# Designs tried in a protein design run: peptides against a protein of PDB entry 2MBZ. Part 10

Target 1, 143 residues: chain A of PDB entry 2MBZ
Amino acid sequence: GINLTPEEKFEVFGDFDPDQYEEEVRERWGNTDAYRQSKEKTASYTKEDWQRIQDEADELTRRFVALMDAGEPADSEGAMDAAEDHRQGIARNHYDCGYEMHTCLGEMYVSDERFTRNIDAAKPGLAAYMRDAILANAVRHTP

## One batch from the design tools (peptide; made by RFdiffusion4, then SolubleMPNN)

Design b1_p28_7_s4
Fold by OpenDDE base, seed 4:
Structure b1_p28_7_s4 (fold): chain B 143 residues (1-143), chain A 28 residues (1-28)
Amino acid sequence: as target 1 above (143 residues)
Amino acid sequence: RKSAAALAFLSRLGATPEQLARARALLA
């Protein structure tokens, strides 16, 4: 799993325990390239790396929430740009994330109630908003 | 202590070959 001490894991992830999903993740996606890439890339990550990743995720969440609060459509340039940054962040930190992959992630955010509940903790409807923004961004980059 | 977002970690997964195929079809 994540190469951090229990203390470091708590400091970075708080109440969220990523290891609790390791078995399920392996069962569902263990044979995918994304899984292998992520394991290889993150194997050398330090506490500071993981903290940075979490900070980026928090910032992105706040950005989407702000867009929603401002009434910006999910297919607005602002929302699509946020989605693009999300995709690039995944590519930088975890695995090669094309627009097809990103679209799949967006769909998972609304189809898996666990993801929906987790994401919507920041704002109701956020998962759906992100999914729509992700899809719109993918479409605009697919001529 | 603080609760960090799980989005980045959770985003490491979620696409099977079948799901990718559907996405490709959608974006084609």
Scores: peptide ipSAE 0.319, ipTM 0.841, DockQ to the pose 0.557
Fold by OpenDDE base, seed 5:
Structure b1_p28_7_s4 (fold): chain B 143 residues (1-143), chain A 28 residues (1-28)
Amino acid sequence: as target 1 above (143 residues)
Amino acid sequence: RKSAAALAFLSRLGATPEQLARARALLA
C-alpha cells in the first residue's frame, strides 16, 4: 500500500483515494509479477516520490493533449515518443513494462470505463488516443 | 495540476498471462 498519512495522501492525490482500489488490485492482479514488483518498489516511496510520480503523469497528460490539439496522429513520432516515455515511466516507478504489457494497459484504458472517464477528464478521447499511440509505439519497436 | 492522480495510481495494474498473450498476437 501507500505509506502516507491521511494528510500526505490528500496533499498528493487530492480527492482521489487510492486506498479504495487496493482490494480490487490485489484480487485481479495479486498473482502477477507486475503486482509483486509494484508492491516491492512502492513500499519505500516517500511523499516526495509519489508527488514526483504524479507530476510526471500530469506532464505526460499535457503532452498527449497538446499533440491531440495540434492534430498529430496517434502514430506520429511525437505521440509514439510520448507513449514510450509513458512505458519507461511505468518501468521505472512500478514494474517491468514491456511493449506487450504496455499494449494491455492501453487496451484497459478504453475497455474499463473508470479508466476512460478519469483519463478523458483531461480531454475527450484522450484514452483512445493514448491506446493508439501505445500500440503504434509497440509496433515500431517489435521486430 | 493533479488531473492524472488516478491514472498514475492505476498504472500499478498489470495484465494476466492471457491478456499478454493477446497483446503478443496483436503485435505479431
Scores: peptide ipSAE 0.186, ipTM 0.795, DockQ to the pose 0.641
Fold by OpenDDE base, seed 2:
Order: structure tokens, then C-alpha cells, then sequence
Structure b1_p28_7_s4 (fold): chain B 143 residues (1-143), chain A 28 residues (1-28)
């Protein structure tokens, strides 16, 4: 799991503890390459590393919300670029994330109510918007 | 923010072979 003290976890994640899903994650994805890569990469992460990751996620969230507020379609250049940055961020921090993998993540955003609820806390419909942007970005990069 | 934490968590999940197959079909 996340190698942080309870205090550090609170500082970084607030009242959301990702480790509460550790067993489920292991059961569903424990045999995937992505899971292996993620565990290996994050094993050395410090509090500062996790904070950076959260900051990046916050920035991305604000970016998507701004796009939505501006009325930009999810398949706009701006939205697709944000999706691309999201994909690259996952690749940098967690595991190799191709467009197919990214598309799967987008679908999970809207299929798992637990994630939908948490994502949409920033703005109603954000999860769906991200899913659509992710798909559009994947399509434009697929020959 | 819960959204950021959720995104970070979801990023750890990955996808099953079946999910990837569906994605490939969707992008085809």
C-alpha cells in the first residue's frame, strides 16, 4: 500500500484513503502488467511524490472544469490535449498507459459509481466529460 | 480534493485483458 503515516496520508489524500480498495484492486488487476509497474514505481514514492501527483490531478481537474465551463466540446483540441496530458501523467507516475488502456480508464470513470461520485464532486458531469475527451484523444491518435 | 484522490487511485487500477479488448474494438 501507500507507505505513509496516517498523518501524512491525511495531509495528501484528506479523508480519502486509496488503501481501502487494496484488496479489491489486487483481486481484479493483481495479475496485470499495469498493477506490477504501479507497485514497483510507487514503492519508492515519498510524501512529496504523492503530493506532486495529487497536485497534478488537481490541476487536470481544474483544467477540465474550465473547459466545460467555457462550453468546449469534449472532442475539442483543448479537451483532447488535456486528456493526452492525463494519459502521459499516468504513464510517468504509474504504468505504461496506451490509448486503449486510457480508454478503459475513462469507461471506468462512468461505470463505477464510486469513482463517478468522487470525480463529479468537482463538477457534475466531469467524469463523463473526461471519458469523452479520453475517447476522442484516443481516436485521433489511432490510425 | 476527493476528485484528485480518486483519479490517483483509479490510475493504479489498469485494465483487464477483456477490458482492453473492448477498448480495441471501440477504437477500431
Amino acid sequence: as target 1 above (143 residues)
Amino acid sequence: RKSAAALAFLSRLGATPEQLARARALLA
Scores: peptide ipSAE 0.179, ipTM 0.794, DockQ to the pose 0.702
Fold by OpenDDE base, seed 3:
Structure b1_p28_7_s4 (fold): chain B 143 residues (1-143), chain A 28 residues (1-28)
Amino acid sequence: as target 1 above (143 residues)
Amino acid sequence: RKSAAALAFLSRLGATPEQLARARALLA
């Protein structure tokens, strides 16, 4: 779980508690390298670290929404760069995230309705847009 | 905040070997 006090967790995540999904995460991905890396890396995270991660996620969301509002295709340079920044953010904060892994995450955005609904709360179709941008970015970086 | 929370949650998730294999094949 997240190494924060209940008060700190509330201050950072509010009504959303990531630890409520701990059992599901362990069941589905507990034997993966990504899970082990994430547990090891985040064990030392402070409230400020988690707040930074949330702020980065908010900024990325706003960036993708702005791209959509501007009519930029998901395979545009701007959209692919945003996808690349997302991938690098995961790599810095959680686990080694190659383009194959990133592609899997993108597919999960549209295949798991819980994620689709939460992401699309910012803008309808955002999950699909992000998935497409992630795939395009992966393709351009795959020889 | 819900979008940020969702992204943060997803970022903690990995992929199964089977999922990674499919992605690798897709990008090949």
Scores: peptide ipSAE 0.176, ipTM 0.790, DockQ to the pose 0.665

## One batch from the design tools (peptide; made by RFdiffusion4, then SolubleMPNN)

Design b1_p29_1_s1
Fold by OpenDDE base, seed 1:
Structure b1_p29_1_s1 (fold): chain B 143 residues (1-143), chain A 29 residues (1-29)
Amino acid sequence: as target 1 above (143 residues)
Amino acid sequence: SAAAARRARARSPERRSAGALAFLGRAFL
């Protein structure tokens, strides 16, 4: 799990504890390369590393919300750029994330109500907007 | 447009779904 003290976990994640999903993650994806890569990468993460990851996520959330509020379509350059930054953030912090993997993640965001609820806490419909932006970004980066 | 993006849904494969490993934006499973 996350190699932080309970106090550090609360400081970084607040009431959301990612470790509560450790068993399900292992059961669903424990045999994947992505799981291995994530475990290897995150094993050495400090509180400051996790805080940076949360800050990056918060910034991206604000960016998507701002695009939605401005009426920018999910396949706009701005939305696709935000999706690209999201993909790259996953790649840097967790596991190799190509465009096909990213589209799978986007679909999960709208098909798993737990993801939808967590994402839409920032703005209703954000998960669907992100999914659509992810798809559009994948399309523009593939033949 | 959002409609154009939705039409690209067929590009989403069912091969891999390791999104639960990346809890960016408090989305973790």
Scores: peptide ipSAE 0.081, ipTM 0.737, DockQ to the pose 0.043
Fold by OpenDDE base, seed 3:
Structure b1_p29_1_s1 (fold): chain B 143 residues (1-143), chain A 29 residues (1-29)
Amino acid sequence: as target 1 above (143 residues)
Amino acid sequence: SAAAARRARARSPERRSAGALAFLGRAFL
């Protein structure tokens, strides 16, 4: 799926190999709109595009960790803004992501152990903090 | 809120599963 050389993949993703999940993703979600949108959008991505996506993810991780370390609540303006940037990043890079979809993703981050483990590698409790910020951000944008 | 979280968990499995397509935070399913 990802049109990069093995060397480029290592440079961008390091120890995380996204291709290891390709078959599972196709089997479970290959008929969804999100899968279609993601495949169409990422088909033309270069190494630089994937690197930018990883840089954005790293930045958001640092922001959330800094907020947690500062004792800022997940419903603070800073945390909700980080959640909004997260939502917009998904929308730009992968598939349409409204607030309802985003809250579903947040719940998945704490209910699926694979996501929780991957996210909490940066800081224990990060997945839960992100989920709470995502919910708060959705609430403030819901009339 | 806890109530909002419970509602989110009860939403469409298809919608929740869409997160597996994202690479954000190196979280991929």
Scores: peptide ipSAE 0.072, ipTM 0.726, DockQ to the pose 0.042
Fold by OpenDDE base, seed 5:
Structure b1_p29_1_s1 (fold): chain B 143 residues (1-143), chain A 29 residues (1-29)
Amino acid sequence: as target 1 above (143 residues)
Amino acid sequence: SAAAARRARARSPERRSAGALAFLGRAFL
């Protein structure tokens, strides 16, 4: 799992314990390339690395919420740019994330209630907005 | 977007795994 002490995990993730999902992930997807890539990348991550990843997630959340509050459509340049940054962040930190993979993730955000509840904690409807922005961004990059 | 949505619905097990992997590192990806 994440190579942090319990204290460090609390400092970075708070009440969210990522290790609670390790068994499910391993059982469902332990033989996939995405799992291998994620384990290889994150094996060397320090507390500072994990904190940076959380900071990036928080920043992206703020951007999407701001777009929603401004009434910008999910296929606006601003929303699609945020989706692109999201895709690139996944690719850098976790596993290869092309546009097809990204659209699959977006669909999961609205079809898996665990993701929906987690994302919508920031703003109701955020998961659906992100999904739509992800789709729009994928379309503009795959004409 | 309709074409992308169709691809998403037809995702492989590995594509679906990406979401669960995201939970290991953060609240959401």
Scores: peptide ipSAE 0.088, ipTM 0.747, DockQ to the pose 0.047; fails the geometry check
Fold by OpenDDE base, seed 4:
Structure b1_p29_1_s1 (fold): chain B 143 residues (1-143), chain A 29 residues (1-29)
Amino acid sequence: as target 1 above (143 residues)
Amino acid sequence: SAAAARRARARSPERRSAGALAFLGRAFL
């Protein structure tokens, strides 16, 4: 799993422990390319790497919330750009994430209650907003 | 769009499930 001390894990992830889901993830997705890529990439990650990933996630969350608060549609340039940055962040940090994979992620955010609850903790409806922005971004990049 | 959402939902369970690796990152939860 994540090669950090318990203290480092707490500093980076707080109350959310990714290792709590390790067995479920392995059971459900252990044979996927995405899983293999993620394991390979993250095997060398330092505390600073994980912290950067969390900082990027927090920044993205803030961007989406700000867009929602401003009344920007999920298919606005700003929302689609945030979705694109989200996709690129996944690709950079975890596994190859094309637009189709990204739309699948977005759909999961609204169909899996665990994701929905965790995302909407920042703002009610955020998961749906992100999903819609992800879809719009995928559409604008589809030939 | 509703059409795009329906297409996304109709994609393979394997592709949808691959995204759930986000559980390991907290970044996506």
Scores: peptide ipSAE 0.082, ipTM 0.738, DockQ to the pose 0.046

Design b1_p29_1_s3
Fold by OpenDDE base, seed 2:
Structure b1_p29_1_s3 (fold): chain B 143 residues (1-143), chain A 29 residues (1-29)
Amino acid sequence: as target 1 above (143 residues)
Amino acid sequence: MEREERRRRARSPERRAAGALAFAARGFL
């Protein structure tokens, strides 16, 4: 699991407990390359590393919300750039994330209600907007 | 790769599986 004390976990993740999903993730995806890569990368992460990852996620959320509030299409340059930054963040911090994988993640955000609820906590419809931006970004990079 | 092909692949349980790791870290929300 995440090598943080309960107190550190609370400080970094707040009311969201990542460990709540660890068993399900292991059971369903423990044999995947993505799981292996993520476990290998995150094994050395400090509290500061996890905090940085959360800060990056929060910044990205703010960007997407701002784009939605401005009425920018999900296939706008701004939305596609935010999607690209999201993809690159996954690749740096967790596992190799190509455009196909990223597209799969986007579809999961709208098809798994647990993801949808967690994402849409920032703004209703955010998961769908992210999915659409992810798809658009994937298309522009793989014509 | 066409948009429809991407959507078809994204519906695969195997491909969706890798995404749950992102959820566990909340690095993608």
Scores: peptide ipSAE 0.073, ipTM 0.684, DockQ to the pose 0.046; fails the geometry check
Fold by OpenDDE base, seed 4:
Structure b1_p29_1_s3 (fold): chain B 143 residues (1-143), chain A 29 residues (1-29)
Amino acid sequence: as target 1 above (143 residues)
Amino acid sequence: MEREERRRRARSPERRAAGALAFAARGFL
């Protein structure tokens, strides 16, 4: 798991404990390349690395919320660029994230109620908006 | 200020999805 002290975990993740999902993640995804890559990459992460990842995630969330509040379509350049940055962030920090993988993630955001609830806590409909932006970004980058 | 910022950060979709980004492999099952 994440090799931080309980205090460091609280400082980085707040009320969200990622370790509460470790068993389910392992059971469902433990045999995937994504899981292996993520475990290998994150094994060396410091508190500062995890904090950076969280800061990047928070910034992206704010960016999508701002686009929604401005009434920008999910297939706008701004929304698709935010989706691209999201994809690249996953690729850097966790596992290889191609456009197909990213689209699958977007679909999960709207099909798994736990994801939807967690995402929409920032703004109602954010999960659907992100899914649509992710799909649009994938389409513009595929033949 | 710190408590509100921690609450705002705890509401980040990706923080809740970071444990769930490990669920992101679901697209291939």
Scores: peptide ipSAE 0.068, ipTM 0.693, DockQ to the pose 0.285; fails the geometry check
Fold by OpenDDE base, seed 3:
Structure b1_p29_1_s3 (fold): chain B 143 residues (1-143), chain A 29 residues (1-29)
Amino acid sequence: as target 1 above (143 residues)
Amino acid sequence: MEREERRRRARSPERRAAGALAFAARGFL
């Protein structure tokens, strides 16, 4: 799992325990390239690394929410740039994430209720907005 | 690639695996 003490995990993730899902992920998908890449990258992560990842995710969430509240369409330059930053964040921190992979993730965010509820905790409809921004960003980069 | 084709591909096991990893890590969801 994440190599943090219970105290450090609480400081970084609060009441959310990422390790609750690790066993299911390992059992179902432990042989995938994405799993291997993620385990290799995260094996050396410190508390500060995990905190940075959470800070990046929180900033991106706030950015998408602000775009939605401003009435900016999901295919606006601002929304597509936020989607690009999301894709790059996945690539840096977890596994190789091309535009096709990112598009597939975006669609999963709206098709799997666990993801939808997790994302929409910040704002109802955020998962759908992110999906649409991810698709628009992929289209502008993959004509 | 059309939007509808991208949506069909998102149902692949490997794409669900990648998303599940992201969910477990809480790094970018």
Scores: peptide ipSAE 0.060, ipTM 0.674, DockQ to the pose 0.041
Fold by OpenDDE base, seed 5:
Structure b1_p29_1_s3 (fold): chain B 143 residues (1-143), chain A 29 residues (1-29)
Amino acid sequence: as target 1 above (143 residues)
Amino acid sequence: MEREERRRRARSPERRAAGALAFAARGFL
């Protein structure tokens, strides 16, 4: 799990505890390279590292919401750039995230109701918009 | 690779399982 005190966890994640899903994650993905890489990388993370990751996620959410509010298509340069930043953030912080992996994540955002609800809490339809931007970004980087 | 082929691969249970190390059940990844 995340090696923070209960107080530090609350400060960084608020009411969300990622450790509540540790068993499900291990059962579903514990034998994957992505799981191994994530465990290895995050084992040394400080409170400040986790806070940075949350800040990056919040910034990305704000960018996608702003694009949607502006009426920008999910295959616009702005939306695809936000998707690319998302992919790179995953790769840097957690595990190798190629365009195919990223596409799989995007599809999960719309197929797992828990992800959909949590993402769409920022704006209805955000999960679908992100999925479509992820797909478009994958296309432009894979001739 | 075409967009439709990516969508098809993303629907594969095996590929979804490999990719879904999103900190579970949230837009946290």
Scores: peptide ipSAE 0.077, ipTM 0.696, DockQ to the pose 0.040; fails the geometry check

Design b1_p29_1_s4
Fold by OpenDDE base, seed 5:
Structure b1_p29_1_s4 (fold): chain B 143 residues (1-143), chain A 29 residues (1-29)
Amino acid sequence: as target 1 above (143 residues)
Amino acid sequence: SAAEAARARARSPERRSAGALAFLGRAFL
């Protein structure tokens, strides 16, 4: 699990408790390379590391919302660049994230209602917009 | 199309399962 005290977890994640999902994650993906990589990377993370990850996520959320508000299509350069930064952030912080993996994540964002609800809390339709941008970014980087 | 092919691959249970580990402050499933 995340090596933070209950107080630190609250300071970083608020009412969202990532440890509530640990058993489900282990049952569904415990035998995958992504799970092993994530456990290895995050084992040394400090409170400051987790806060940085949250800050990066918040920044990307604001960026996508701004693109939507401006009427930019999900396959615009701006949206695809945001999707690329999202992919790279996952790769740095959690596990290797190629374009196929990223596309799978995008599809999960719209097919798993728990993800959809959490993402769309920032703006209705954000999960679908992100999925479309992720897909467009993957396509433009495929030979 | 390339987009349709990518979607088809993403719908694979094996590939979808492998990617469902990103936390990023809004989901940890």
Scores: peptide ipSAE 0.123, ipTM 0.773, DockQ to the pose 0.034; fails the geometry check
Fold by OpenDDE base, seed 3:
Structure b1_p29_1_s4 (fold): chain B 143 residues (1-143), chain A 29 residues (1-29)
Amino acid sequence: as target 1 above (143 residues)
Amino acid sequence: SAAEAARARARSPERRSAGALAFLGRAFL
């Protein structure tokens, strides 16, 4: 799992405890390539690495919220660029994330209530906006 | 359409399951 002390985990993740899902993730997806890649990649992560990952996620959230507040459509260049950065962040930090996988994630954000609730905590409709931007970004990068 | 095809592919249970491994944005499973 995450090799941080309880204190470090609290400092980085606050009220969100990723460890609460560890058993469920292992039971459901422990035999997948994504799981193996994530476990291998994150095994060496420090507190600073995890903090950076959270900062990146927060920045992307702020970007999407700002785009929504500005009335920018989800298929705007700005929204698609934010979606691309999201995809690249997953690929860099966790597991291989091509455009098909990314669109899969986007659909999950609106179909799984746990994801929708967590994402929309920043702004109602954010999950749907992200899904649409992810899809648009995938389309523009697929011949 | 490309969008419809992408949505169809995104309905794959195996890929949805794999995606739940990421907790970016405090969204995990």
Scores: peptide ipSAE 0.083, ipTM 0.750, DockQ to the pose 0.045
Fold by OpenDDE base, seed 4:
Structure b1_p29_1_s4 (fold): chain B 143 residues (1-143), chain A 29 residues (1-29)
Amino acid sequence: as target 1 above (143 residues)
Amino acid sequence: SAAEAARARARSPERRSAGALAFLGRAFL
C-alpha cells in the first residue's frame, strides 16, 4: 500500500483512496511485471512524490481538456504529444510503459466503466479522447 | 491499418490484464 498517513493520503488524493482498490489490483494484476515494478518503485515514495504524481496527472488532464475545448483532433500533434507525456509519466513513476502497453491502458479507459466515469468527471468524452490520442501517438511511433 | 491492428491487440483481455495497473485519471482499478 501507499506509505502515507490517512491525513497525508487525504491531502494528496482527496476523496479518492487508491488503497481501496489494492485487493482488486492484486487479484487482477498481482502476477504481472508491471505490478511488481510499480510496487518496488513506489515503495520509497514520499508524500511529496505522490503529490508530484497527482499534480502531473492533473496537469495532463487539464491539457487534454484544453485540447478538446479548442477542437483539436485526438490525432493532432498536440494531442499525441500529450499522450506521449502521459506514457512517459507512467514509465517514470510506475512501470515500463511501451506504446503497446499504453494502447492497452487507453482501451481500458473506455472499456472499464469505472475508469470511464472517473476520467470523464473532468469532461465528458475525455476517456475516449485520451484513448484516441494514445493510439495515434503509438501509431506514429511504430515503424 | 496500423491503428486497427493496434486496437485489435489492445482489445485482447490478456493484454489488458497484463498491465492495466494505474491510477492516472483518478482510477486505480
Scores: peptide ipSAE 0.132, ipTM 0.782, DockQ to the pose 0.055
Fold by OpenDDE base, seed 1:
Structure b1_p29_1_s4 (fold): chain B 143 residues (1-143), chain A 29 residues (1-29)
Amino acid sequence: as target 1 above (143 residues)
Amino acid sequence: SAAEAARARARSPERRSAGALAFLGRAFL
């Protein structure tokens, strides 16, 4: 799991504990390359690293919410750029994330109610907006 | 269309499974 003390975890993640899903993730995806990459990469993460990741996620959330509030379509350049930054963030912090993998993530955001609930906590419909932006970004980067 | 094809690929259970490992914000890890 995340190599932080309970106090550090609370400081970074608050009431949400990602380690609550460790067993499920291991059982379902423990044999995948993505799992291996993530475990290897995050094993060395400090509290400051995790805080940076959370800050990046929060910034991206605010960016998508702002786009929605402005009425920008999910296939706008701004929304697609935000989706691209999201993809790159996953690649830097967790595992290789190509455009097809990213579209799979987008679909999961709207098909797994737990993801939908967690994401839409910031704004109702955010998960669907992200999914659409992710798909649009993938399409524009595919010949 | 390209979008329809991308959606079809995204619906693959095998591919979606790998995606569940991406933790950002308050999503799964």
Scores: peptide ipSAE 0.111, ipTM 0.769, DockQ to the pose 0.040

Design b1_p29_5_s2
Fold by OpenDDE base, seed 5:
Structure b1_p29_5_s2 (fold): chain B 143 residues (1-143), chain A 29 residues (1-29)
Amino acid sequence: as target 1 above (143 residues)
Amino acid sequence: SALRRAAGALAAFSGLLGGDRARGRALLA
């Protein structure tokens, strides 16, 4: 779990508690390399580390929303660059994230309604837009 | 934010499933 006090968790994550999914994640993916990498990396994270991660997520969300509002296609250079930054963020903070893995994550954003509702809370259709941008970015980097 | 909330959920690991990976490869082809 996240090594923060309840108060610190509230300060960083607000009303959302990521630890509520710990058991499900462990049951479904506890034997994967990605899970092990994530647990190893995050075990040493401080409140400041988690806050930085949240700030990065907030910034990227705003960036995608701005692209949508501007009418930029999901396969635009701007959208694909945002997707690339998202991929790299996952790689830095959690586990190795290649383009195939990233594409699978994007697909989950639109296929699991829990993610869709959560993401689209920022803007309707954001999950689909991100999925499309992730796919486009993967395609342009696939030989 | 959307990504902040999604990052803490199952989303981080959903792509690890064999079926999801197969689907991903098809999309990248």
Scores: peptide ipSAE 0.096, ipTM 0.737, DockQ to the pose 0.312; fails the geometry check
Fold by OpenDDE base, seed 3:
Structure b1_p29_5_s2 (fold): chain B 143 residues (1-143), chain A 29 residues (1-29)
Amino acid sequence: as target 1 above (143 residues)
Amino acid sequence: SALRRAAGALAAFSGLLGGDRARGRALLA
């Protein structure tokens, strides 16, 4: 899995263990290009790399929450830009993530209760808001 | 951290499944 010592994993991820999903991911998507790309990219990641990824995720979470608190629609420029940054982050850190893939991920956020509860821990309805913003961003970039 | 946990799970591969891809394409069509 992640090439970090137990101590480094705790420092970066805290009480959350990302490896708890390793077997499920391998079982469901182990034969895909995205899986291979992710394994190839992350093989060289240091603790600092993983920390940066986590910081980016935290920043995006705060950004979406702020948009919701401000009453900005999910199809607003601000929300769609946040969704675009999310997409680009996935592409940069893990695997090629086009707009179609991104919309599928958005749907997963609201269809898989594990994702929903994890995301909505920051703010109720955040998963649905992100899904809607992701879809809106995909639509505006798809002629 | 909402997205940290979601991204850390690396379950973002769902879009590669045939059914998920089909749904994604339909949403963008």
Scores: peptide ipSAE 0.097, ipTM 0.733, DockQ to the pose 0.305
Fold by OpenDDE base, seed 1:
Structure b1_p29_5_s2 (fold): chain B 143 residues (1-143), chain A 29 residues (1-29)
Amino acid sequence: as target 1 above (143 residues)
Amino acid sequence: SALRRAAGALAAFSGLLGGDRARGRALLA
């Protein structure tokens, strides 16, 4: 799990505890290289590292919401760039994330109601918008 | 934020399943 004290976890994540999904993740992907890579990377993360990751996520969320509010299509340059930054963030912080993997994550955002609910809490339809932007970004980067 | 709440370990690994990967490939085809 997250290598932080309970106090630090609360300071960084508040009421959200990512470790609540640890068992499900282990059951589904515990034998994969990506899981091992993620565990290896995150094992060295400090409170400051986790806070940075959360700040990046917050910023990206604001970008997507702003794009939606402006009426920018999900396949606009701005939306695709935000999707690319999301992909790169996953790659830096968790495990290598290619465009195929990224599209799978996007699909999960709209097919798993747990994700849809959590994402759309920021703005209704955000999960679908992100999925579409992720797909568009993947397409433009696929020769 | 939306991504912060979705940034759980579950979010990062969905594409590793065979069915999910096949679906992802189809979307890019």
Scores: peptide ipSAE 0.085, ipTM 0.755, DockQ to the pose 0.320; fails the geometry check
Fold by OpenDDE base, seed 2:
Structure b1_p29_5_s2 (fold): chain B 143 residues (1-143), chain A 29 residues (1-29)
Amino acid sequence: as target 1 above (143 residues)
Amino acid sequence: SALRRAAGALAAFSGLLGGDRARGRALLA
């Protein structure tokens, strides 16, 4: 699991405990390269590393919300660039994330109610917007 | 694929799903 004390976990993740999904993740994807890479990368993460990752996620969330509020289409350059940054962030922090993988993640954001609920906590429809932007970004990079 | 989607859960739960959402707060009111 995440190598933080209970207090540190609370400071970084609040009421959302990612470790509560560890068993499910292991059961579903434990034999994948993505899982292995993530476990290897995050094993050395400090509290500061996790906080940075959360800050990046927050910044990206704000960026997507701003795009939605501005009425920018999910296939706009701005939205696709945000999706690209999201993909690259996953690649840096967790595991290799190509455009196909990213598209699958986007689909999960709207098909798994747990993800949808958590994402849309920032803004209703955000998960769907992200999925669409992710797909558009993937399409433009894999013509 | 289902496996790729599942792999995304690792990144999603540790990243975007955290932050203010984890703290029970919306980033923008």
Scores: peptide ipSAE 0.059, ipTM 0.681, DockQ to the pose 0.058; fails the geometry check

